Peptides against a protein of PDB entry 3NZW. Designs and how they scored, part 1

All scores and structures are predictions.

Target 1, 212 residues: chain A of PDB entry 3NZW
Amino acid sequence: TTTLAFRFQGGIIVAVDSRATAGNWVASQTVKKVIEINPFLLGTMAGGAADCQFWETWLGSQCRLHELREKERISVAAASKILSNLVYQYKGAGLSMGTMICGYTRKEGPTIYYVDSDGTRLKGDIFCVGSGQTFAYGVLDSNYKWDLSVEDALYLGKRSILAAAHRDAYSGGSVNLYHVTEDGWIYHGNHDVGELFWKVKEEEGSFNNVIG
Target 2, 222 residues: chain B of PDB entry 3NZW
Amino acid sequence: QFNPYGDNGGTILGIAGEDFAVLAGDTRNITDYSINSRYEPKVFDCGDNIVMSANGFAADGDALVKRFKNSVKWYHFDHNDKKLSINSAARNIQHLLYGKRFFPYYVHTIIAGLDEDGKGAVYSFDPVGSYEREQCRAGGAAASLIMPFLDNQVNFKNQYEPGTNGKVKKPLKYLSVEEVIKLVRDSFTSATERHIQVGDGLEILIVTKDGVRKEFYELKRD
Unless a header shows other numbers, all headers, positions and changes below count from the first letter of the chain.
Peptide ipSAE was made for these designs. It is ipSAE averaged over its two directions, with the distance scale d0 held at 1.0 Angstrom where the peptide's residues are scored. Compare it between designs on one protein only; published cut-offs may not apply.
The geometry check fails a fold that doesn't show the stated peptide or that is severely misdrawn somewhere.

## One batch from the design tools (peptide; made by RFdiffusion4, then SolubleMPNN)

Design b1_p24_1_s2
Fold by OpenDDE base, seed 3:
Structure b1_p24_1_s2 (fold): chain B 212 residues (1-212), chain C 222 residues (1-222), chain A 24 residues (1-24)
Amino acid sequence: as target 1 above (212 residues)
Amino acid sequence: as target 2 above (222 residues)
Amino acid sequence: KIRGRSVRERFEAAQAVAKKDAAV
């Protein structure tokens, strides 16, 4: 798995691959590693598919309950804290989760929290999470600027996941791309890695280690 | 060494069509190298036009299916006989599976039916309840033999339009029920030849708007 | 040989081996 999220002047970019594995077996190439918690809040999945899918869906329910009780949308801080508290209660039970909770509230602005099954909760501007995270960081860190245009930011997210999909055997399938603004998240499509790779290689003149 | 899990072999396969879905399974039940039964159905009509199979350890599979059937019953009691949708069924099954996260059902679960738009739907589950909707899925002993075949024949992976020098992929299209049944039969006959835990009989449940139809075909009784 | 001291450890080890759990 490779997931990433970063803040920039235009909000948040979230990009993830779609491969699931069971050992050396490719279980799926079409896994949705972004959980749409609500129109303004996204969760990302890395680790155990069931753990992430189950608890982030549960988180969505808790966020909805908050909205019903408080008559306002939950903050990204509070949502991430709910998840963090939950996984902390299960510490040592064998949950495997590396998640990012990404959202945009008027109170907080664009916000990203990293939450993992070890009980770590971090607020930050840039996170890459998963087995391919180091490959994604290599591309992302080299090209990241706060002042990126939305178009450039989307491309950078997509391109970083592509790099990870290329180098990490446990990442691949497709890139799912999201842009989060104050008005909510916008889905920017599913990009098959096989097609995307050749397109990017041709357009950039990159990936010269692969002979076309 | 205490191993609470057995492996009863077998293979299951789901394929979604445009207005139908198919869930098929062989009828062989084994333990180690012994055939326990040549006809032990493992694909079930659960009501509300939902068919289900949980393949792997049969005791766990049967338990899970029974729990789901009970869940359907209670859903009717609690919601004035409302039909359980396939997507809601999938969510419910996730909870059943994940409820045993720390002592999982040792099964690969597939359900098939029609979605709320009348389109064929197949959902597959890992042992702990991760699930996705797919056009096709193989599960069980011969899944590794069948799944690549389904990728090629259902999803047209690695197929290109003739004369395009591999530049144009074969377009996706729905398969007819007859085509799907042919693929299922070919899948299981092939799997039976190469896997000792697959054989004896093939039961296919076809879900349409008119209900669930069952077909049976003999497999090699090796 | 899953060398687990307790039934639980053996079970957990068996589960780990048996886990066809999807990883992402």
Scores: peptide ipSAE 0.231, ipTM 0.764, DockQ to the pose 0.092; fails the geometry check
Fold by OpenDDE base, seed 5:
Structure b1_p24_1_s2 (fold): chain B 212 residues (1-212), chain C 222 residues (1-222), chain A 24 residues (1-24)
Amino acid sequence: as target 1 above (212 residues)
Amino acid sequence: as target 2 above (222 residues)
Amino acid sequence: KIRGRSVRERFEAAQAVAKKDAAV
């Protein structure tokens, strides 16, 4: 898996691959590693597929209950804390989760929290999470600027996942791309890696180690 | 060392069509190299036009299917005989599986039916309850032999339009019931030839708006 | 429900099954 999220002048970019594996077996190429919690809040999945899918779906229910009880949307801080508290209660039980909670509230603005099954909860501007995270960071860190245009930021997110899909055997399938603003998240499509790779190679003149 | 799990072999396969879905399984049940039964069905009609199979350790599979059938019963009691939708069934099965997260059911689960729009639906589960809706899925002993074939013949992977120099993919289309049955039979006959845990018989459950139909075919008995 | 002979045995068996679980 490779997931990433970063803040920039235009909000948040979230990009993820779609491969699931069981050892050397490719279990799926079409996994949805972004959970749409509400129109303003996203969760990403890395680690155990069931652990992430189950508990982030549960988190969605908790966020909805908050809205019903408090008559306002849950903050990104509170949503991430609920998940963090949950996984901490299971510390040592063998959960495997690396997640980012990304969203926008009027109070917080665009916000990203990293939460993992070790009990770590971090607020930050840039995270890459998964077996391919280092490959994604290589591209993302080299090109990241706060002042990126929305178009350039979307491309950078997509391009960083593509780099990881190319080098990490456990990442691939497609890139799912999101842009989060004050008006909520916008889905920017599913980009098959098999097609995207050749397109990017041609347009950039990159990936010259591959002959095609 | 004590191992609480067995492996009863077998293989299952689901394919979704436009207005139907198919879930098939062989009828061989084995332990190690011994055939326990040549006809032990593992694909079940669970009511509400939902068919289910949980392949792997048969004791766990049977337990899971029984729990799900009971869940359907209680759903009717609690919701005035409302039909359980296939997506709700999938969510329920996730909870059944994940409820044993720390002592899992040793099974690969597939369900098939129609979605709320009347389109064919197949959902597959890992042992602890991650699930996805797909057009096709193989599970069990020979899944690694069959799944690549389904990628090619159902989803037309690695197929291109002639004369396009590999630039235009073969367009996706739904398969007819007859075409799907052919693919299922070819999959299982091929798997039987190359895997000792697959054989004896093939039972296919076909789900349409009119209900569940069963078909049976002989497989090699070696 | 069927139980292992010990907590340790059940844990080890569960971990073995987890190797077949899907990972993302």
Scores: peptide ipSAE 0.239, ipTM 0.762, DockQ to the pose 0.082; fails the geometry check
Fold by OpenDDE base, seed 4:
Structure b1_p24_1_s2 (fold): chain B 212 residues (1-212), chain C 222 residues (1-222), chain A 24 residues (1-24)
Amino acid sequence: as target 1 above (212 residues)
Amino acid sequence: as target 2 above (222 residues)
Amino acid sequence: KIRGRSVRERFEAAQAVAKKDAAV
């Protein structure tokens, strides 16, 4: 898996691959590693597919209950705290989760929290999570600027996942791309790695280690 | 150390069409190298036009299917005989599976039916309840033999339009029920040749708007 | 605490038998 999220002047970019594996077996090439918690919150999945899918869906229910009780949208901080508190209760039970909770509230602005099954909860501007995270960081860190246009930021997110998909055997399938703004998340499509790779190679003159 | 799980072998396969879905399974039940039964159905009509199979450890599979059938019954009691949608069924099955997260059902689960738009739907589950809607999925002993074939023949992976130098993929299209049945039969006959845990009989459940139809074919009895 | 140990032991035993769960 390779997931990433970063803040920039235009909000948040979230990009993820779609491969699931069971050892050497490719279990799926089409896994949705972004869970749409609600129109304003995204969760990302890395680790155990069931653990992430189950608990992030549960988180969505908790976020909805918050809105009903408080008559206000839940903050990204509070949503991520609910999840972190939950996984902390299961500490040592064997949950495997590396998640990012991403959202944009008027109170907080664009916000990203990293939450994992070890009990870590971190607020930050840039996270790459999964077996391919180091490959994604290599591209992302080299090209990241706060002042990126939305178009350039989307491309950078997509391009970083592509790099990880190329080098990490456990990452691949497609890139799912999201842009998070104050008005909520916008889905920017599913990009098959097979097609995307050749397109990027041709347009950039990159990936010269592969002969077409 | 005591292993609480058995392996009863077998293979299951789901394929979604445009206005139908198919869930098929062999009827062989084995333990180790011994055939327990040559005809033990493992694909079930659960009502509400939902078919289900949980393949792997048969005791766990049967338990899960029974629990789901009971869930359907209670859903009707609680909601004035409302039809359970396939997406709601999938969510329910996730909770059944994940409820045993720390002592999982040792099964690969597939359900098939029609979505609320009348389109064919196949959902597959891992042992702990992650699930995905897909056009096709193989599960069980010979899944590794069949799934790549389905990628090629249902999803047209690695197929390109002739004369395009690999630039244009073969377009996705729905398969007819007849074509799907052909693929299912070819999948199971091929799997039977190469896997000892697959054989004896093939039961195919076809879900349409008119209900569930069953077809049976003999497989090699070796 | 005792229930947690029981769950962990069951989980470890289950994991040792067969990891068929998907990883992402």
Scores: peptide ipSAE 0.241, ipTM 0.753, DockQ to the pose 0.062; fails the geometry check
Fold by OpenDDE base, seed 1:
Structure b1_p24_1_s2 (fold): chain B 212 residues (1-212), chain C 222 residues (1-222), chain A 24 residues (1-24)
Amino acid sequence: as target 1 above (212 residues)
Amino acid sequence: as target 2 above (222 residues)
Amino acid sequence: KIRGRSVRERFEAAQAVAKKDAAV
């Protein structure tokens, strides 16, 4: 898996691959590794598919209950804390989760939290999470600027996942791309790696280690 | 060292069509190299136009299916005989599976039916309850033999339009029920030839708006 | 045997034999 999220002047970019594995077996190429919690809040999945899917869906329910009770959307800080507290209760039980909670509230603005099953909770501007994270960081860190245009930021997110899909055997399938703004998240499509790779190679003149 | 699980072999396969869905399974039940039964059905009509199979350790599979059937029963009691939708069934099964997260059901679960728009639906589950809606899925002993075949024949992976020099992919389209049945039969006959835990009989449940139909075909009995 | 074990022990035993769960 490779997931990433970063803040920039235009909000948040979230990009993820879609491969699931069971050992050497490719279990799926079409896994949805972004959970849409609400129109302003996203969760990403890395680690155990069931653990992430189950508990982030549960998180969505908790966030909805908050809205009903408090008549206000939950903050990204509070949502991430709920998840963090939950996984901490299961510490040592064998949960495997590496998640990012990304969203926008009027109070916080665009916000990203990293939450994992070790009990770590971090607020930050840039995170890559998964077996391919180092490959994604290589591209992302080299090209990241706060002042990126929305178009350039979207491309950078997509391109970073593509790099990871190329080098990490556990990442691949397709790139799912999101842009989060004050008006909520916008889905920017599913990009098959098999097609995207050749397109990017041709347009950039990159990936010259591959002949074709 | 302690292994609480058995493995009863077998294989299951789901394919969704435009207005139908199919869930098929062989009828062989085996332990190691010994055939326990040549006809032990493992695909079940659970009501509300939902068919289900949980393949792997038969004791766990049977338990899970029974629990789900009971869940359907209570859903009717609690909600004035409301039909359980396939997506709601999938969520319910996730909770059944994940409820045993720390001592999982040792099964690969597939359900098939129609979604609320009348389109064919197949959902597959890992042992602990991650699930995905897909057009096709193979599970069980010969899943690794069949799934690549389904990728090619249902989702047309690695197929291109003739004369395009591999630049245009074969377009996705729904298969007819006849085409799907043919693919299922070819899948299981092929799997039977190459996997000792698959054979004897093939039972296919076809879900349409008119209900569930069953078909049976003989497989190799070696 | 397994019922008398802690949640952790049961999980570890099950995890050792259950290699079919998907990872992302």
Scores: peptide ipSAE 0.241, ipTM 0.752, DockQ to the pose 0.073; fails the geometry check

## One batch from the design tools (peptide; made by RFdiffusion4, then SolubleMPNN)

Design b1_p25_2_s1
Fold by OpenDDE base, seed 5:
Structure b1_p25_2_s1 (fold): chain B 212 residues (1-212), chain C 222 residues (1-222), chain A 25 residues (1-25)
Amino acid sequence: as target 1 above (212 residues)
Amino acid sequence: as target 2 above (222 residues)
Amino acid sequence: PKKFKTKVPAVQKSPYDGFVQYWNF
């Protein structure tokens, strides 16, 4: 798995691959590793598929309950804290989760929290999470600027996941891409890595270790 | 060392069509190198036009299916005989599986039915309750032999239009029930030839708007 | 509102080791 999220002048970019594995077996190429909790809040999934999917779905329910009770959307800080508190109670039980909670509230603006099954909760501007995270960071860090255009930021997110899909055997399938603004998240499609690779190679003149 | 699990072998396969779904399984039950039964059905009609199989450790599979059937019963009691939708069934099964996250059911679960739009649906689960809706899924002992075949024949992976120099993919289309049954039969006959834990019989449950139909075919009894 | 509480199971069996494997993202 490779997931990433970063803040920039235009909001938040979230990009994830879609491969699931069971050891050396490619279990699926089409999994959704982003949960749309509400129109303004996303969760990303890395680690144990069931742990992530179950507890982030549960988190979505808690966020909805908050909205119903408090008559306002939950903050990104509070949503991430709920998840963090939960997984911390399971510490030592063998949960495997590397998650990012990404969203916008009027109070916080665009916000990213990293939450993992070790009980770590971090607020930050840039995170890559998963077995391919270092490959994604290599591309992302080399090209990241706060002042990226929305178009360039979307491309950078997509391109970083593509790099990870290329080098990490446990990442691949497709890139799911999101842009989060004050008006909520916008889904920017599913990009098959098999097609995207050749397109990017041609347009950039990159991936020269692969002969077309 | 505490080892509560056995491997009862077998293989299951689900394929969704446009207005139908198929869930098939062999009827062989084994332990190690011994055939326990040549006819032990592992694909079940659970009511509400939902078929289910949980392949791996048979005791866990049977327990899970029984719990789900009971869940369907209680759903009717609690919701004025409302039909359980396939997507709701999938969510329910996730909770059944994840409820034993720390002592899992050692099974690969597949359900099949029709979605609320009348389209064929197949959902697959890992042992702890991650799930995905797919057009096809193989599970069990010969899944590694069958799944690549399904990628090619159901999802048309690595197929291109002739004369396009590999630039135009073969378009996705739904398969007919007859085409699906052929693929299922070919999958299991081939798997039986190469895997000792697969064989004896093939039971296919076909879900349509008219209900669940069963078909049975003999497999090699080696 | 009542806080969700977890309990560590008395018996633990990892889904990671077996002939039927869990999926990873």
Scores: peptide ipSAE 0.416, ipTM 0.802, DockQ to the pose 0.244; fails the geometry check
Fold by OpenDDE base, seed 4:
Structure b1_p25_2_s1 (fold): chain B 212 residues (1-212), chain C 222 residues (1-222), chain A 25 residues (1-25)
Amino acid sequence: as target 1 above (212 residues)
Amino acid sequence: as target 2 above (222 residues)
Amino acid sequence: PKKFKTKVPAVQKSPYDGFVQYWNF
């Protein structure tokens, strides 16, 4: 798996691959590793598929209950804290989770929290999470600027996942791409890695290690 | 070392059509190199037009199916005989599986039915309750032999339109029930030839708006 | 609604130790 999220002047970009694995077996190429908690809040999934999917779905329910009780959308800080508190209660039980809670509230603006099964909770501007994270960081860190246009930021997110999909055997399938703004998240499509690779290679003159 | 699990072998396969779904399984049950039964059904009608199979350790599979059937019964009691939708069934099964996250059911679970729009639906689960809706899924011993075949024949992977120089993919289309049954039969006959844990019989449950139909075919009894 | 929490049993078995493998993201 490779997931990433970063803040920039235009909000948040979230990009993830869609491969699930069971050892050397490609279990699926079409997995949704982003949960749409509400129109302003996303969760990303890396690690154990069931651990992430189950608890982030549970988190979604808790976020909805907050909205019903408080008549206000939950903050990104509070949502991420609920998840971190939960996984911390299971510390040592063998949960495997690397998640990012990404969202927008009027109070916080665009916000990203990293939460893992060790109980780590970090606020930050840039995170890559998963087995391919170092490959994604290699591209992302080399090209990241706060003042990126929305188009360039979307491309950078997509391109960073593509790099990870190319080098990490456990990442691939497709890129799911999101842009989070004050108006909520916008889904920017599913980009098949097979097609995207050749397109990017042609347009950039990149990936010269592969002969086409 | 504590090992409460056995491998009972077998293979299961789900394929969703436009207005139907199929869930098939062989009837061989094994332990190690011994055939325990040549006819032990592992695909079940659970009511509400939902068929289910949990392949791997048969004791865990049977326990899970029984729990799900009971869940359907209680759903009717609590909700005035409301039909359980396939998506709600999938969520329920996730909770059944994840409820034993730290002592899992050692099974690959597949359910099939119709969604609320009347379209064929197949859901697959890992042993701890991650799940995905797919057009097709193979599970069990010969899943690695069958799944690539399904990728090619159901999802038309690596197929291109003739004369396009590989630039245009073969378009996705739904398969007829007859075409799906042919693919299922070919999958299991092929798997039986290459995997010792697959054989004896093939039971196919076909879910349509009219209910569940069952078909049986002989497989190699080696 | 009651908070769902999966029970941690006294005897645990890893999902990764069996012949049926768990999915990883």
Scores: peptide ipSAE 0.432, ipTM 0.829, DockQ to the pose 0.242; fails the geometry check
Fold by OpenDDE base, seed 1:
Structure b1_p25_2_s1 (fold): chain B 212 residues (1-212), chain C 222 residues (1-222), chain A 25 residues (1-25)
Amino acid sequence: as target 1 above (212 residues)
Amino acid sequence: as target 2 above (222 residues)
Amino acid sequence: PKKFKTKVPAVQKSPYDGFVQYWNF
């Protein structure tokens, strides 16, 4: 898995691969690793598929309950704290989760929290999470600027996941791309890595380690 | 085999002065060889002029600090907003730590403040609640690099008065705030050069009778 | 951030192993 999220002048970019693995087996190439908790809040999934899917779905329910009770959308800080508190209660039980809670509230603006099953909770502007994270960071860090256009930011997110999919055996399938703004998240499509790779190689003159 | 703990690196350092105390920590958060954050504060103002850091596994550290902050709140509720003394805080933290004796908070805890006489105080804790009041303590990844330096520069270990043929020890003296801050900065800059888990930034909390002041210094971002 | 975490069932961890240890008298 490779997931990333970063803040920039235009909001948040979230990009994830879609490969699921069972050991050396590619279990799926089409997994949705982003949960749409609400129109303004996303969760990303890395680690145990069941753990992530179950608990982030549960988180979605808790966020909805908050909205119903308080008549206001939950903050990104509070949503991430709920998840962090939960996994901390299960500390030692063997949960495997690496997640980013990404969203926009009027109070916080665009916000990213990293939360993992160790109980770590970090606020930040840039995170890559998963087995391919280092490959994604290599591309992301080298091209990241706060002042990126929305188009360039979307491309950078997509391109970073592509790099990870190329180098990480546990990442691949497709890139699911999101842009989070004050008006909510916008889905920017599913980009098959096979097609995307050749397109990017041709347009950039990159991936010269592959002959084609 | 399942390991419930991670190592988030970092280093913390406390020094007590005469009428102040300092608790400092770097702001690097790591996992293995990856930097998670270049600015994740480790030292916290807990109220009642008590600053606290719990360095090691960050999740446990954060949990412990939160529990302590809650203990401070409850202390106020139960005792008509009475200020929690640093010695009472230390005892409370011992109970928090030892209450998880069989699944410890995987942290080295240091608190700093003023004692009831207005003197600087630093308390250090092991993961299960053994604690001691000291003039200085380093904790975390680079503690082994810093602590001997503090022994020499704060406690004047192995220092003798010139011209006495090693017969007269350098007298113990409280350091000024400026001297302490200099030592803290030198400690962290040195540690950053030799330890991969230390760097990015240095946050220093200074406790005086007037409250808690924060200072920030850049460290190497390697 | 998390790179690889396959966590199997929780076992109580001793504080004697790792980077933070008990103080011994």
Scores: peptide ipSAE 0.245, ipTM 0.737, DockQ to the pose 0.076; fails the geometry check
Fold by OpenDDE base, seed 3:
Structure b1_p25_2_s1 (fold): chain B 212 residues (1-212), chain C 222 residues (1-222), chain A 25 residues (1-25)
Amino acid sequence: as target 1 above (212 residues)
Amino acid sequence: as target 2 above (222 residues)
Amino acid sequence: PKKFKTKVPAVQKSPYDGFVQYWNF
């Protein structure tokens, strides 16, 4: 898996691959590793598929209950804290989760929290999470600027996942791309890695380790 | 060493059509190199036009299916005989599986039915309850032999339009029930030839708006 | 409201120790 999220002047970019594995077996190429908790809040999934999917779905329910009780959308800080508190209660039980809670509230602005099953909760501007994270960071860190246009930021997110999909055997399938703004998240499509690779190679003159 | 699980072999296969879904399984049950039964059904009609199979350790599979059937019954009691939708069934099964996260049901679960729009639906589960809706899924012993075939023949992976030099992918289309049944039969006959844990018989449950139909075919008994 | 908590049995079996594979992201 490779997931990433970063803040920039235009909000948040979230990009993830879609491969699931079971050892050496490619279990799926079409997995959704982003959960849409609400129109303004996303969760990303890396690690154990069931652990992530189950608890982030549960988180979504808790976020909805918050809205019903408080008549206000939950903050990104509070949502991430709920998840963090939960996984901390299971510390040592063998949960495997590397998650990012990404959202936009009027109070917080664009906000990203990293939450993992070790009990780590971090607020930050840039995170890559998963087996391919180092490959994604290599591209992302080299090209990241706060002042990126929305278009350039979307491309950078997509391109960083592509790099990870190329180098990490446990990442691939497609890139799912999101842009989060004050108005909520916008889905920017599913990009098949097989097609995207050749397109990017041709347009950039990159991936010269592959002879076409 | 504490090993409460056994491998009972077998293979299951789900394929979703446009207005139908198919869930198939062989009827062989094994332990190690011994055939326990040549006819032990592992695909079940659970009511509400939902068919289910949980392949792997048969005791866990049977337990899971029984629990789900009970869940369907209770759903009717609690919700004035409302039909359980396939998506709600999938969520329920996730909870059943994940409820034993630390002592899992040692099974690969597939359900098939129709979604609320009347479209064919197949959901697959890992042993701890991750799930995905897919057009096709193979599970069990010969899944590694069948799944690539399904990728090619159902999802048309690596198929291109002739004369396009690989630039135009074969368009996705739904398969007819007859085409799906042919693919299922070919999958299992081929798997039986190459995998000792697959054989004897093939049961196919076909879900349509009119209900569940069952077909049976003989497989090699070697 | 009672927080849903998955029961952790006294005896645990890893899902990774056998022939059935678990999905990883």
Scores: peptide ipSAE 0.436, ipTM 0.822, DockQ to the pose 0.244; fails the geometry check

